# Ledger of designs, part 297: peptides against a protein of PDB entry 7UQJ

Target 1, 160 residues: chain A of PDB entry 7UQJ
Amino acid sequence: PELYQNFNITPPRGVLFHGPPGTGKTLMARALAASCSSDERKITFFMRKGADILSKWVGEAERQLRLLFEEAKKHQPSIIFFDEIDGLAPVRSSKQEQIHASIVSTLLALMDGMDNRGQVIVIGATNRPDAVDPALRRPGRFDREFYFPLPDVKARFKIL

## One batch from the design tools (peptide; made by RFdiffusion4, then SolubleMPNN)

Design b2_p26_8_s4 (from b2_p26_8, 9 letters changed)
Fold by OpenDDE base, seed 3:
Parts: sequence; structure tokens; C-alpha cells
Structure b2_p26_8_s4 (fold): chain B 160 residues (1-160), chain C 160 residues (1-160), chain D 160 residues (1-160), chain A 26 residues (1-26)
Amino acid sequence: as target 1 above (160 residues)
Amino acid sequence: as target 1 above (160 residues)
Amino acid sequence: as target 1 above (160 residues)
Amino acid sequence: EEEAERIAKRQEESAKRYADEPVEFF
């Protein structure tokens, strides 16, 4: 919101953080959430894990996603962080098609339904961006991608 | 090893990183591994997730732990990082006692069997330090604990 | 680097991360270093601790800073992270004035000597931004500050 | 079984309690 306003940058609807495990995707999302709140303007951060939504809310995952987006909209400015989003929104071509397709379709609809003026940012984190449904990676959804490489072996050596 | 030697600090056998999800426990462990490896002395970093060891290696978890510690000893200096260690080593008092008790007992024995001169550090990360078996938190095991607070609300404000 | 380029934002010369211990300042610096490195463009991350520079390199701290900045310039794009920068660059009014003043003056000169087009970002982390020489916090130096406070108890409860 | 269900149920109740409180970054 204000951060993007202060930079005259239109906030992305969705940001995909991708890269190896333990590269700080979740931390960056929390840090971003936090860095967008001010003393005057508190950002509400919502965190969900993709595998948890799929496993804990079998048959209610779509409803829980809707509630999450409604709550994020109610508590603007807000960030919705999906950790392991490839677990929630796998590529539709995987043979367990129907359940995943409904969740992906719900997430697509929820991201498309966000007004461009909405102060809700969605951050997805994955280790496998290619395992995320390409429909989520389109403009107006997760249209910005941030690669979180491992600190390479060489960068590791220089941190000493 | 050398980092601790340079500070005249005895390296802990085990370090428990605890704090909320996405506080960068995993990244700090990787960063410590990186920051302890020089061009001359590469630290080998082993990462395992507690839930994955329990779920993927049902009946082989003890063997996989032994192999992991043997491999870490072979590739000294090394760090073994257990992410979500509360998933691997829950408190013994939970009635799913037998399977978890065997894994915990194996991990206890492996940590106790590490020579003080070994350049193997074990880092456990958890969101719930009180869900970790207290036996693992004793001297000679995870005898140092580091709390990873969230990047606070106001920290958050500036990183964007 | 690319993060700033992708946002069409001029990278700050210096970013001050400030806030309580364990708030993830170091982690964010590493995550930013990582997020700014692509497969095509590896960011070199340099980490130094302010107290270590002062204690280990008594009389050579200025030279080590110069070498660090030269190396960072040679390995562009790069990030120089100073952890505990208040230990390196204390306010000049503290009675151990002369030694600290020289190091601060060197750091000022090095930050001033960075071309705006240089892909070198300096990140300083401190728990006490008011203990950092105000000259370092001026435009063209650490001109962006990022306060990393402690997640209050309430922010902790919602992320768990 | 029953205690795995109680742990699952406590995790579900914990997950529910955490679902209902929006993280107010103040």
C-alpha cells in the first residue's frame, strides 16, 4: 500500500517467491508484510501453508480460501502468504485432477476478483515454480516472480 | 569449529533454533553453515525435515538418522539441520509413544555419541520448543537455544 | 540489483536495518542478497560484524574496509552486510573518539565513493540506530532505514 | 488412535484459533 504509493509503484496483486528450501521466502514475505505496515497503517499478514490447506480442509479448502481473502480484504492493507503454494495449486495435469482443479480455480477467481486498488497482496512461496499452475503465474495474479537462490557456494564463501 | 575456536567458545553439540514460522531459522542455519565454511574449509550442510523423516521413512527413520550422522561425521566439518524437529522428536508423553520414542532414543544416542572434538553441529529448528522432548534439550545435546523472534511489526515497516 | 531494476527503483547505496536482536536483520540481508541474484547474475554477499572489525583488526580496520569495498566492487553485483554496525560506526561523541572516528570516516568515504550505477549495496544492521554516527544515515549513504523491531506478542500469536 | 485424534483435534483447534485472529500488524 503506502510503501508502493511512496514509490509510486502499483502493488502487484500476486508475488511468487520461488527458490530452494531455506532461502528465506517465508521470512521475506513476513519482512515485506511487516515493512509495509506503518505506525499509522497496520498491515495484516495472513499465512497459510499449501499442504495444510489441502490436507486439513479436504472439501472445505475452497471455502477457507474465500474466507481468507474476505478477511484479508476486511483487514486492508493486508498480505496473504501461501507457503508451499505448489502443494495448494499444483499443475492441473496431475491425475488427482478434480480436487486440485477446484482449489486452483477458486484461487484464480479470488485473485482475479481483487480490485487493483485493493491493498491486498498475495505472496506465494514454492521450491518448484513449474509445479504451480501456469494460470496463477499470469498477469493480474502472481505476475511478479522473485527467485530466492541458495546463497551459492561462492557467495557462501564470501560471507565469511 | 574454527568460528567457535576463534571466539574461544566450545562449539555446542546441538543448537535449538526456536521461534515462529518464517523467522528464518532455516536460513540462519544455512547462513551459519556458509559463514563457517571458508575456501579452505567447506562445511557440509545436511538438511532434513522432521515430518518428512517420520512420514517418508516409517520403520527406517532410525537407520536414516544413523546414516545422516555417519555422513555428517565423514564430511566434517558439517552441520545437520533438522527443520521442524518437533515433528521428529515430540515429547515422549504423547501416547503414539513407541514409534516416536524409538526415533527420539536414536537421536539422543547419536547426539550423545558425538565426540566433543567432532566438527559436527546439530541444529534443530522448531516453532514449539516445548513440544520437543526435554531429553534433547539437555547438556551435551541441544544445550543452546536461540529464539528467532519474528521480525517485528516496525522492522517490517522499513524492509520494503 | 534485479529486484530494484524489476521495480524500476534505484538501489539505495546503503540500507540500515535496525531493531532488536534476533529480529531477522541478518537474515533479511541474506535473503535480499539471494533474491537479487539470478541464475544469470550471481550477487556476491559480504558479511562483516562491526565488533569483529574493531576487535580483530585494530589498526587495520580502515584497510580491511577498503579491501572489502574493493572486493565488493570487483564482484558486482554485490551486497556488503555489516552486522552490529553500531559497533563499527559508533556516534563520534563517545569518548573512545579517535579510533572510531577514523573507521567511521573511512566508511563514509567508501560509501561516498560508490558510483550510483554501482551494483554494490551496503546493508548495516544495528540494535541501536541512534548509536550509529548520523553522518552514515545521510542521503547517499545509509539513506534508507529499515527498523526491525521485535514482533510484539500479538504478532507472534498470529503467525504460529 | 484416540490420542492421535486428540493431537490432531488440538492442532485443528489451534489452526482454527489462528485462522480467526487476523494478524494485526500494528
Scores: peptide ipSAE 0.000, ipTM 0.338, DockQ to the pose 0.106; fails the geometry check

## One batch from the design tools (peptide; made by RFdiffusion4, then SolubleMPNN)

Design b2_p27_1_s1 (from b2_p27_1, 17 letters changed)
Fold by OpenDDE base, seed 2:
Structure b2_p27_1_s1 (fold): chain B 160 residues (1-160), chain C 160 residues (1-160), chain D 160 residues (1-160), chain A 27 residues (1-27)
Amino acid sequence: as target 1 above (160 residues)
Amino acid sequence: as target 1 above (160 residues)
Amino acid sequence: as target 1 above (160 residues)
Amino acid sequence: MAREKEREERRKKQEEILKEREEGRLP
């Protein structure tokens, strides 16, 4: 919340990390989650895969998303990291489209329902930003996009 | 300011992140810009692309650079991140060389004019460190270089 | 291991993060340690304080270092982060110098004994790089140094 | 026994920290 006040930017409720596979998106999200933890202020990092939301939570995905956001809210400050958030994208089946639409609708509602003052950051990572529902990329949701260009290995260490 | 006093090093006014495309340079600059935020001390991150400085700011690039540095100074503590800073390098036209020379000269002057006590860090990211004007790489400018090696997928995980 | 294969650089067995207090060294190490874990490849992050090695492990520091490296090796891929590694530096007592020399000698041997193919990265963080034993800064040890410039408060925060 | 328990508790605590990290609770 406050972190974004100084930037004259409506704090993105979400940040989309996008870039080719293996660009460090997951890496950075976790790096961000770990970096924000001091001895005084532990940030809780929640990770979910978009594919797991669709496949493992069949029939309960919406409920699990709600529980995740509630748990993240309970453990503020927190980061919710959706790895492979494009895995929410429908596989070409009508049934999966309905499930997708419902899950995405729930995620939209959860992101929209996050108090702008909530210490919950949502990070989505995708290799396919174009496969992420445009509704998720609107203001107040994943309204910040961070392109992760193709990672060279040596570069990664000099950031440490 | 004070934190550099202890290192007997002229605080680099700039840090050059260099490494192959997608090595996480921009990511790291942003991760560096985010990790130093506490509730007490919000850092302002300014991002510009080197190519945008040359192409979008035609005729005003120097002024826009000055304004950027002034705004960064006004919003201390701050980071100015120049992504693709090698995009300041001349495209092979004499006119672009003059524009480049002028823009780079302005950037040099701005970096040299930053009070060593100024809470402004300049990060340049490039995939082509050899395309960065050597004058920018001198002491008091981008005098620290961080090589971003190509991320082999396996070592990417070792950051956790 | 493999991360460094692509770079034709002898993978630093260690990376020294140095910079003034609060430059985000620990933060970055944790960030790096968090970023490299995927669901498939969990990296184990081991953190020790240099001061704790000297003060809490009195008489067993060498053994605890060996155990730490063995545990890190067992949990490959892994990071060993030595926070305040300058805390291994002797306080002005001859007895502490001997203890320091022995601990540092053990650390040197452990770092030298790390198979270059070992998926163990050692990160040392210090506010006083000059207080780090020069032997630790030699090739095959902390042969990469990353200076953490004073976070201009705003720059530091945008890393989170 | 006590050192094994302490190692096992440290291992469990590391496994819990790892599991908490896996579950996304980064300490």
Scores: peptide ipSAE 0.000, ipTM 0.197, DockQ to the pose 0.088; fails the geometry check
Fold by OpenDDE base, seed 5:
Order: C-alpha cells, then sequence, then structure tokens
Structure b2_p27_1_s1 (fold): chain B 160 residues (1-160), chain C 160 residues (1-160), chain D 160 residues (1-160), chain A 27 residues (1-27)
C-alpha cells in the first residue's frame, strides 16, 4: 500500500510474464513471491495453471477463480500466479467464444475488483503473450509485462 | 569433460529434472548451461519441448531428434534440454504404442549412441517422472534424476 | 523494482541467493533482471563479483560500492547483483577484521541507506550463506534468502 | 520450532495438494 501510495502509481493489479518456454517465468514468479515475503510479512503464494482451471473446473472455473481471489485476499499479502495463463484466457476465437468469454470476463472483473489497497498481486505467465486476451493486458489488469528472453548466449555469459 | 574425468564418473548421458510445475526445471537447465559455459568454453544450449517434437514434427520427429543430436555433437560442448519430456516419451500406453515407441526408441538409441567422450548432455524436464518411459530412466540414459521441490513456503519466504 | 513495487511490499533491500555452485544463482539473478525489464521499463542490471571488488579495488572497495549504488540509483529501476557475495562480505574472522569490517559496514550502510522508495534491488549470490556476515542477513538488508538446490550432484555431472 | 513445524506442515500440504493436482485427483 504505502509504496504505491508514495509513488502515486496505481498498483499494477497484474504482471504478465512472457517469453519463450524455459526462460524461468514460473520460477521467477516463485522467486518474486519469495522476494517479497519476509518473516514478518509472509506473502501467500497461490499457483494455478490456466489450462487446469479450464479443464478440471469445467463449469466451475469462474467460481474457482472467485474463491482463489477471495482466498488470496483473505491471506494477503498474496500473489496469485497463473502459469500458462493463455490456457485460462485464450484470445477469443470465434468458435469457442462463450465459455472462455465468461471465464475471461470473471478474471477481468476480479482484477478490476481488486481494491487498489489490496495486497494481492496477480502474475500471469505465458509463452504466448499474443494468445492472452488483450482485455487482460489493459491498464489495471496485466498492464505490466515482463519479457523473459531466452538467456541469450550473451545473457548466459553475463550470467556466468 | 574435466569434471567427469576428475571424478572418474562415466558422464551421465542424461539427467531428468522432475518436480512440480514452476519449480524451475527449465530455468535450472538453462542456468546449468550458463554455469558450464565460460568465455573459453561456450556450451551450446539446445531446447526442445517434448510435445512440440511430436506435434510440430509429426512424421519427422525421429529425423528431427537425429538432427538435434548431430547438431549438438557438432557444436559440443552442448546441452540438449527437453522440456516436458513426458510429452516426447510417454509411458507406453497400449493404444498409441507404435509411433511413440519409435520416437522413444530413437531417443534411446541417440542417448545410447552418445559416445561417453561426447560433450553432449541431455536434460529432460518433466512434472511427471512416472509418465516418462522407464527405458529412458535406465543407466546410460536419464540415469540421474533431480527433484525440483516446490520452493517451500519457507524457501519462498526466504527468497522473498 | 516494478515487481517489488507491484507487490506493495517494501522492496526487500536485498535478496540472498544461496546454494551450491552451479545451481544457477547468477542465471536467476539475470533472469530476474531480464524479467523485470520491459521495453518501457528497462531495468539496469549491475553485476559485480564479491572477490573482484575486494581484489581489484583494494583500498577503493568502499568507494566502488558507493559508486555502484549511486549508479544503480541514477539508473533506477536497477538490480545490483553481487555474485560470490561471500567474497565481498565474509563472516568476520578475527585476524582480518578491520578491512573486511569496513567493506561490510559500507555495504550495510548502503543497504540501510537505500530509501524504501529506491527502485534498486540488491541480489547477493553465494555458495556459502553461512560465510556471509550475519549482519547482511538482517531485516532491511539481505533479509530474504533463496536456496538454489543443487541439481543433484548427478544432475550437475550430467549437465557437465 | 513451532513456526518451522507449521511451515513444514503447510509445505507438505501444498506439496500434497500439488501432487494430487498433478495426479489429477484434485482439480
Amino acid sequence: as target 1 above (160 residues)
Amino acid sequence: as target 1 above (160 residues)
Amino acid sequence: as target 1 above (160 residues)
Amino acid sequence: MAREKEREERRKKQEEILKEREEGRLP
């Protein structure tokens, strides 16, 4: 709260991690979740896979998203990490529009409904940022994007 | 080579990284590739997804595996990282036996055919080690397995 | 910075990456830097080796640390990555107390002096977390620690 | 000790939940 208040920056409600597979998006999200938690300020880390929410919770995906966000809010400060978020919120293709549209709409509403004072951050990870519904990438949602480059040979060498 | 030579350990031809999703298997493989690469000794890192080899190279998966291994050998020292290797070499289920069996057999042969003197290491990553064909987990193949634990809430909190 | 800012959490002044050599601490730090850098918000990544700061800058190590932190502050959002930080901030052993104590004290002061508003994150990597001065591991400094498990010695050996 | 045990229990529970999710037993 205070840092966001101090910078007059609307706390980004979500961060999109995108980049080639195996660039460490998921590990980074965990490392971030683990970089923001102190012994005094334990961040609760929630992890979900996008495809799992769709496939395992057919017909309940919206409810599960709501429960996840409520649980995250209850256990704030919290991070919700959606791995493979493109699996949860694929770009609306014409033939499968309704069910995906509803889940996306629920996620949008949940992200929009996150009070700016909430200590809940949503991280989405995808290999395909363009496969994520553009509505999720708007301000107040996943309005911040982090490209995980393939550790380029130079990044590898600089990493060494 | 030198580390293998120094330890008198037959260079393991393959390592299986297994553990829950988002435990950093893929990042670790890259980190290892980076850690083993000096300015003098650049390790070439090849990355493939198991499912992509099957889906994108339908009918050519074996050829692509051979080419990958030859390219890795040509550019040695090299790491071949198979992300989601369970997608490449699923446990032989009765209904899909032949095509998968051939790809698995090719991978087995390629791993077996890696001369002990080759500076090519194969890393497979999976969330489901038990979904990987046990033949791949035998000595001379993925005969070493590394469990990537979930960064414990404490490890997460310590990282935080 | 943004990721920490994004978490509404007092940006940890420092994160300690610890774990056996070749576990990808350095890679992760760079992947973090890369992951936190967007086209719009480029994170400046500063890398130093602890031993290099001591050895190359004998008598100027404190000044170089100050310059590094000022440069990082000037180019914020920034990550300062200290690789082999145990080489920079060894546990105070009786016989070499004064010079090391001064460098450690400077690093402590720099980390303490990082305004909570600074978009500078310090990552220290070590193979020996117990060789890092406990004062650096206190709240407001490297108060967060990430264990990089060895990819099993066997996994390292297979990666090598 | 107690906080460590509670964290370890939470870890085990999360590992179990994740394992059950990986096993497809938990959604």
Scores: peptide ipSAE 0.000, ipTM 0.242, DockQ to the pose 0.058
Fold by OpenDDE base, seed 1:
Structure b2_p27_1_s1 (fold): chain B 160 residues (1-160), chain C 160 residues (1-160), chain D 160 residues (1-160), chain A 27 residues (1-27)
Amino acid sequence: as target 1 above (160 residues)
Amino acid sequence: as target 1 above (160 residues)
Amino acid sequence: as target 1 above (160 residues)
Amino acid sequence: MAREKEREERRKKQEEILKEREEGRLP
């Protein structure tokens, strides 16, 4: 929050952390939450897994997303971190269950409904940015993407 | 895959990541999956926890292991990562439940049944390599071991 | 254990790892367990999440804590790592359920009952040290605190 | 199902912490 205010940059409504599994996406999201938390200004960090929203909240996933965004708004400044967002918001296909389409639509609406003056940052993490619904990757949503590079080739040479 | 082809080294049927907890085993496995994934050639990363296979798939663990290997074979190149493999395949003892022995036997058979031309790498992670059934650590199975070193003594000196 | 013996420092009955989420608390705890494990002297690492103790062991949380400490004592040298300890032992409030108060009391008693000669180290990790019951942060309990710093501002500049 | 997800969440968190250390991004 403070960093975005200092740079006069409109905080992205969403940041997509993408990169191969284990590149540090969830960690970095947490580390960002940490780094933006000062002694005077704690950041509330909300974590959800995409697959957990679908499977734990069968029939209530939309309501739980709304509640999550409401709670994040109440506890500003806050970060909502969706780990494995490809599990929550898979690419739209004609074969996609109506449930998945409705959850995606709710998430889109919640991201679109965020006031840019809000201190709520949404971070989505995925190993498969191509498996994330392109509608989420548009301006005003996950419009910033951060690629998590692979660990150095040297680590690979020790395993090989 | 490409790295193993370039070095003319038969890809190990299994790699055992061992080392104390939190040394990066699961991370490195994911990082390897990531690093071997090119834009043109994605690696499918399958993750299972050993204790989850035993506890969630009571009576179906063998079937679930077979399905996992079949799916990994279908999605080649792929990595099957067993986190906490000592929970799945504990050392054989006379007191071990028949269920555990049968799961180990199934995993052994699945690893032995892997064609070396297959682009399926199995990674087992454990904090207790001595608690892993020695049969899994034999040639043609988890025949490569990677020790995850501790973070530098300097990190310990800050905590001590 | 060996490190604490070498420095003639009484091993803290508990270490509180605090810092914002994703600063490496759980990792460092595991890495410590790892680093204190020699080939000759393995450290048993017990991990529990505070929120899991409350949610999974409804009505048995106290018993499960006792069993955990007994098992840790049996498998000395050992580390008990409570991740998200603020979920297990939140600040005492007049509005706190009797269940939470009783779990905290049990944890206090278990920490107080640890013999300093015991090779059981308790590590609590929290993102909210202020949300941990102050009684746990007293001498003879979590009397050592380790702050996990934020990743360098440079990591933030790449994300911003 | 719930326990799997929670274990997977814990695992991912630990994995990520380790990379940032290996990358020198975290101490």
Scores: peptide ipSAE 0.000, ipTM 0.210, DockQ to the pose 0.027; fails the geometry check

Design b2_p27_1_s1 (from b2_p27_1, 17 letters changed)
Fold by OpenDDE base, seed 3:
Structure b2_p27_1_s1 (fold): chain B 160 residues (1-160), chain C 160 residues (1-160), chain D 160 residues (1-160), chain A 27 residues (1-27)
Amino acid sequence: as target 1 above (160 residues)
Amino acid sequence: as target 1 above (160 residues)
Amino acid sequence: as target 1 above (160 residues)
Amino acid sequence: MAREKEREERRKKQEEILKEREEGRLP
């Protein structure tokens, strides 16, 4: 408590993990979920992929988001991790991505509808923060962004 | 502040990061150290390897532990990260590992001697939580355990 | 082979992951191993610690390295990850570390002996790239170096 | 350009953290 009090860190409702693929965004989210889980208090970790919500739940994506948030709320404290959130919440101006405007709107509403006392943290991971709808990056949503540096571009380029 | 208050998460004086090697225990500890470091308030991160305290400081391991804790206390807020803590504090019942009973006892005393207001967090990382002395896993010590799952094959595939 | 062929990326025979301890070197190596593992093609991941090869295999370190490389070759495609490779292959000029000159020479020979068609990638991780024998950093060995930056303070701050 | 500048800033921060480690403030 006191250490975190001293840092004046208001818990972000939403955290955007951004950085190139392979920077450990998903891993960090899982490690955080595990790190907030004590033996006395396990955090429920929900993982969804942005593209999976679109592809597997065609026509039900909004309902699946609502169910996810309700389940996370039921299993508080919880972390909802959206991997590849740019696949879920593309920029509204993209003609090809306009098909997802309703899903983005639903996600916005769900994030806005989280009470300040709700022990649900939403982590979005993306490789393309610029492809994430700016509306998601506003206060009360993904108001906090974490750039995951590549292990230097040298680090990826030579392994591939 | 409020999140940790709301979670009733008393900051563990000691956190055991456990999980298979390469699950990001060390990374998370460092990420935590520097997440607690704002531009206004840097956390002093101390790292020691369990095996290094035994091998490099033969006969001085207890003194080095005391110095480490005093230095961490001097540089509050601080994180002491013991990588491979199972190398420092093996299970007392192990006939081969009983040579370290004094070091374990010293570490226990140092963890117990941390005032509740002390801004020193101790993180132990191990690949073998069962090889860590159960006395270290008691309340007031490594009272919180974090399983670092292997990034599942699924979590790995999307990171690349 | 084909995946690396398709990217016109000559597969590095050896990749040195370097950077401060806990920058995710081990994690990235495991993430890479698993990302290159499709459902159709699993990569065999071998992990060894430099210090363990010296301490656990006293007098057999060379044999254990040979066995490791043969096993990796047998289980292609494979990744050999040496964590703390500076513990295995210290700088030859170090009087205290000269005991390892034969081990370094064996590792050099094993890396040189990998045919270009071998689907064995060697990843060395170190916190001290300058402590790694420069001979390991030459073409055909760890010819590729990856600096693992510390997760920026920004990536840390919002996680706590 | 922006990504390269951000990499360079991160490298500098990392070098600073490495230096703080060598100074005993970070492991």
Scores: peptide ipSAE 0.000, ipTM 0.214, DockQ to the pose 0.047; fails the geometry check

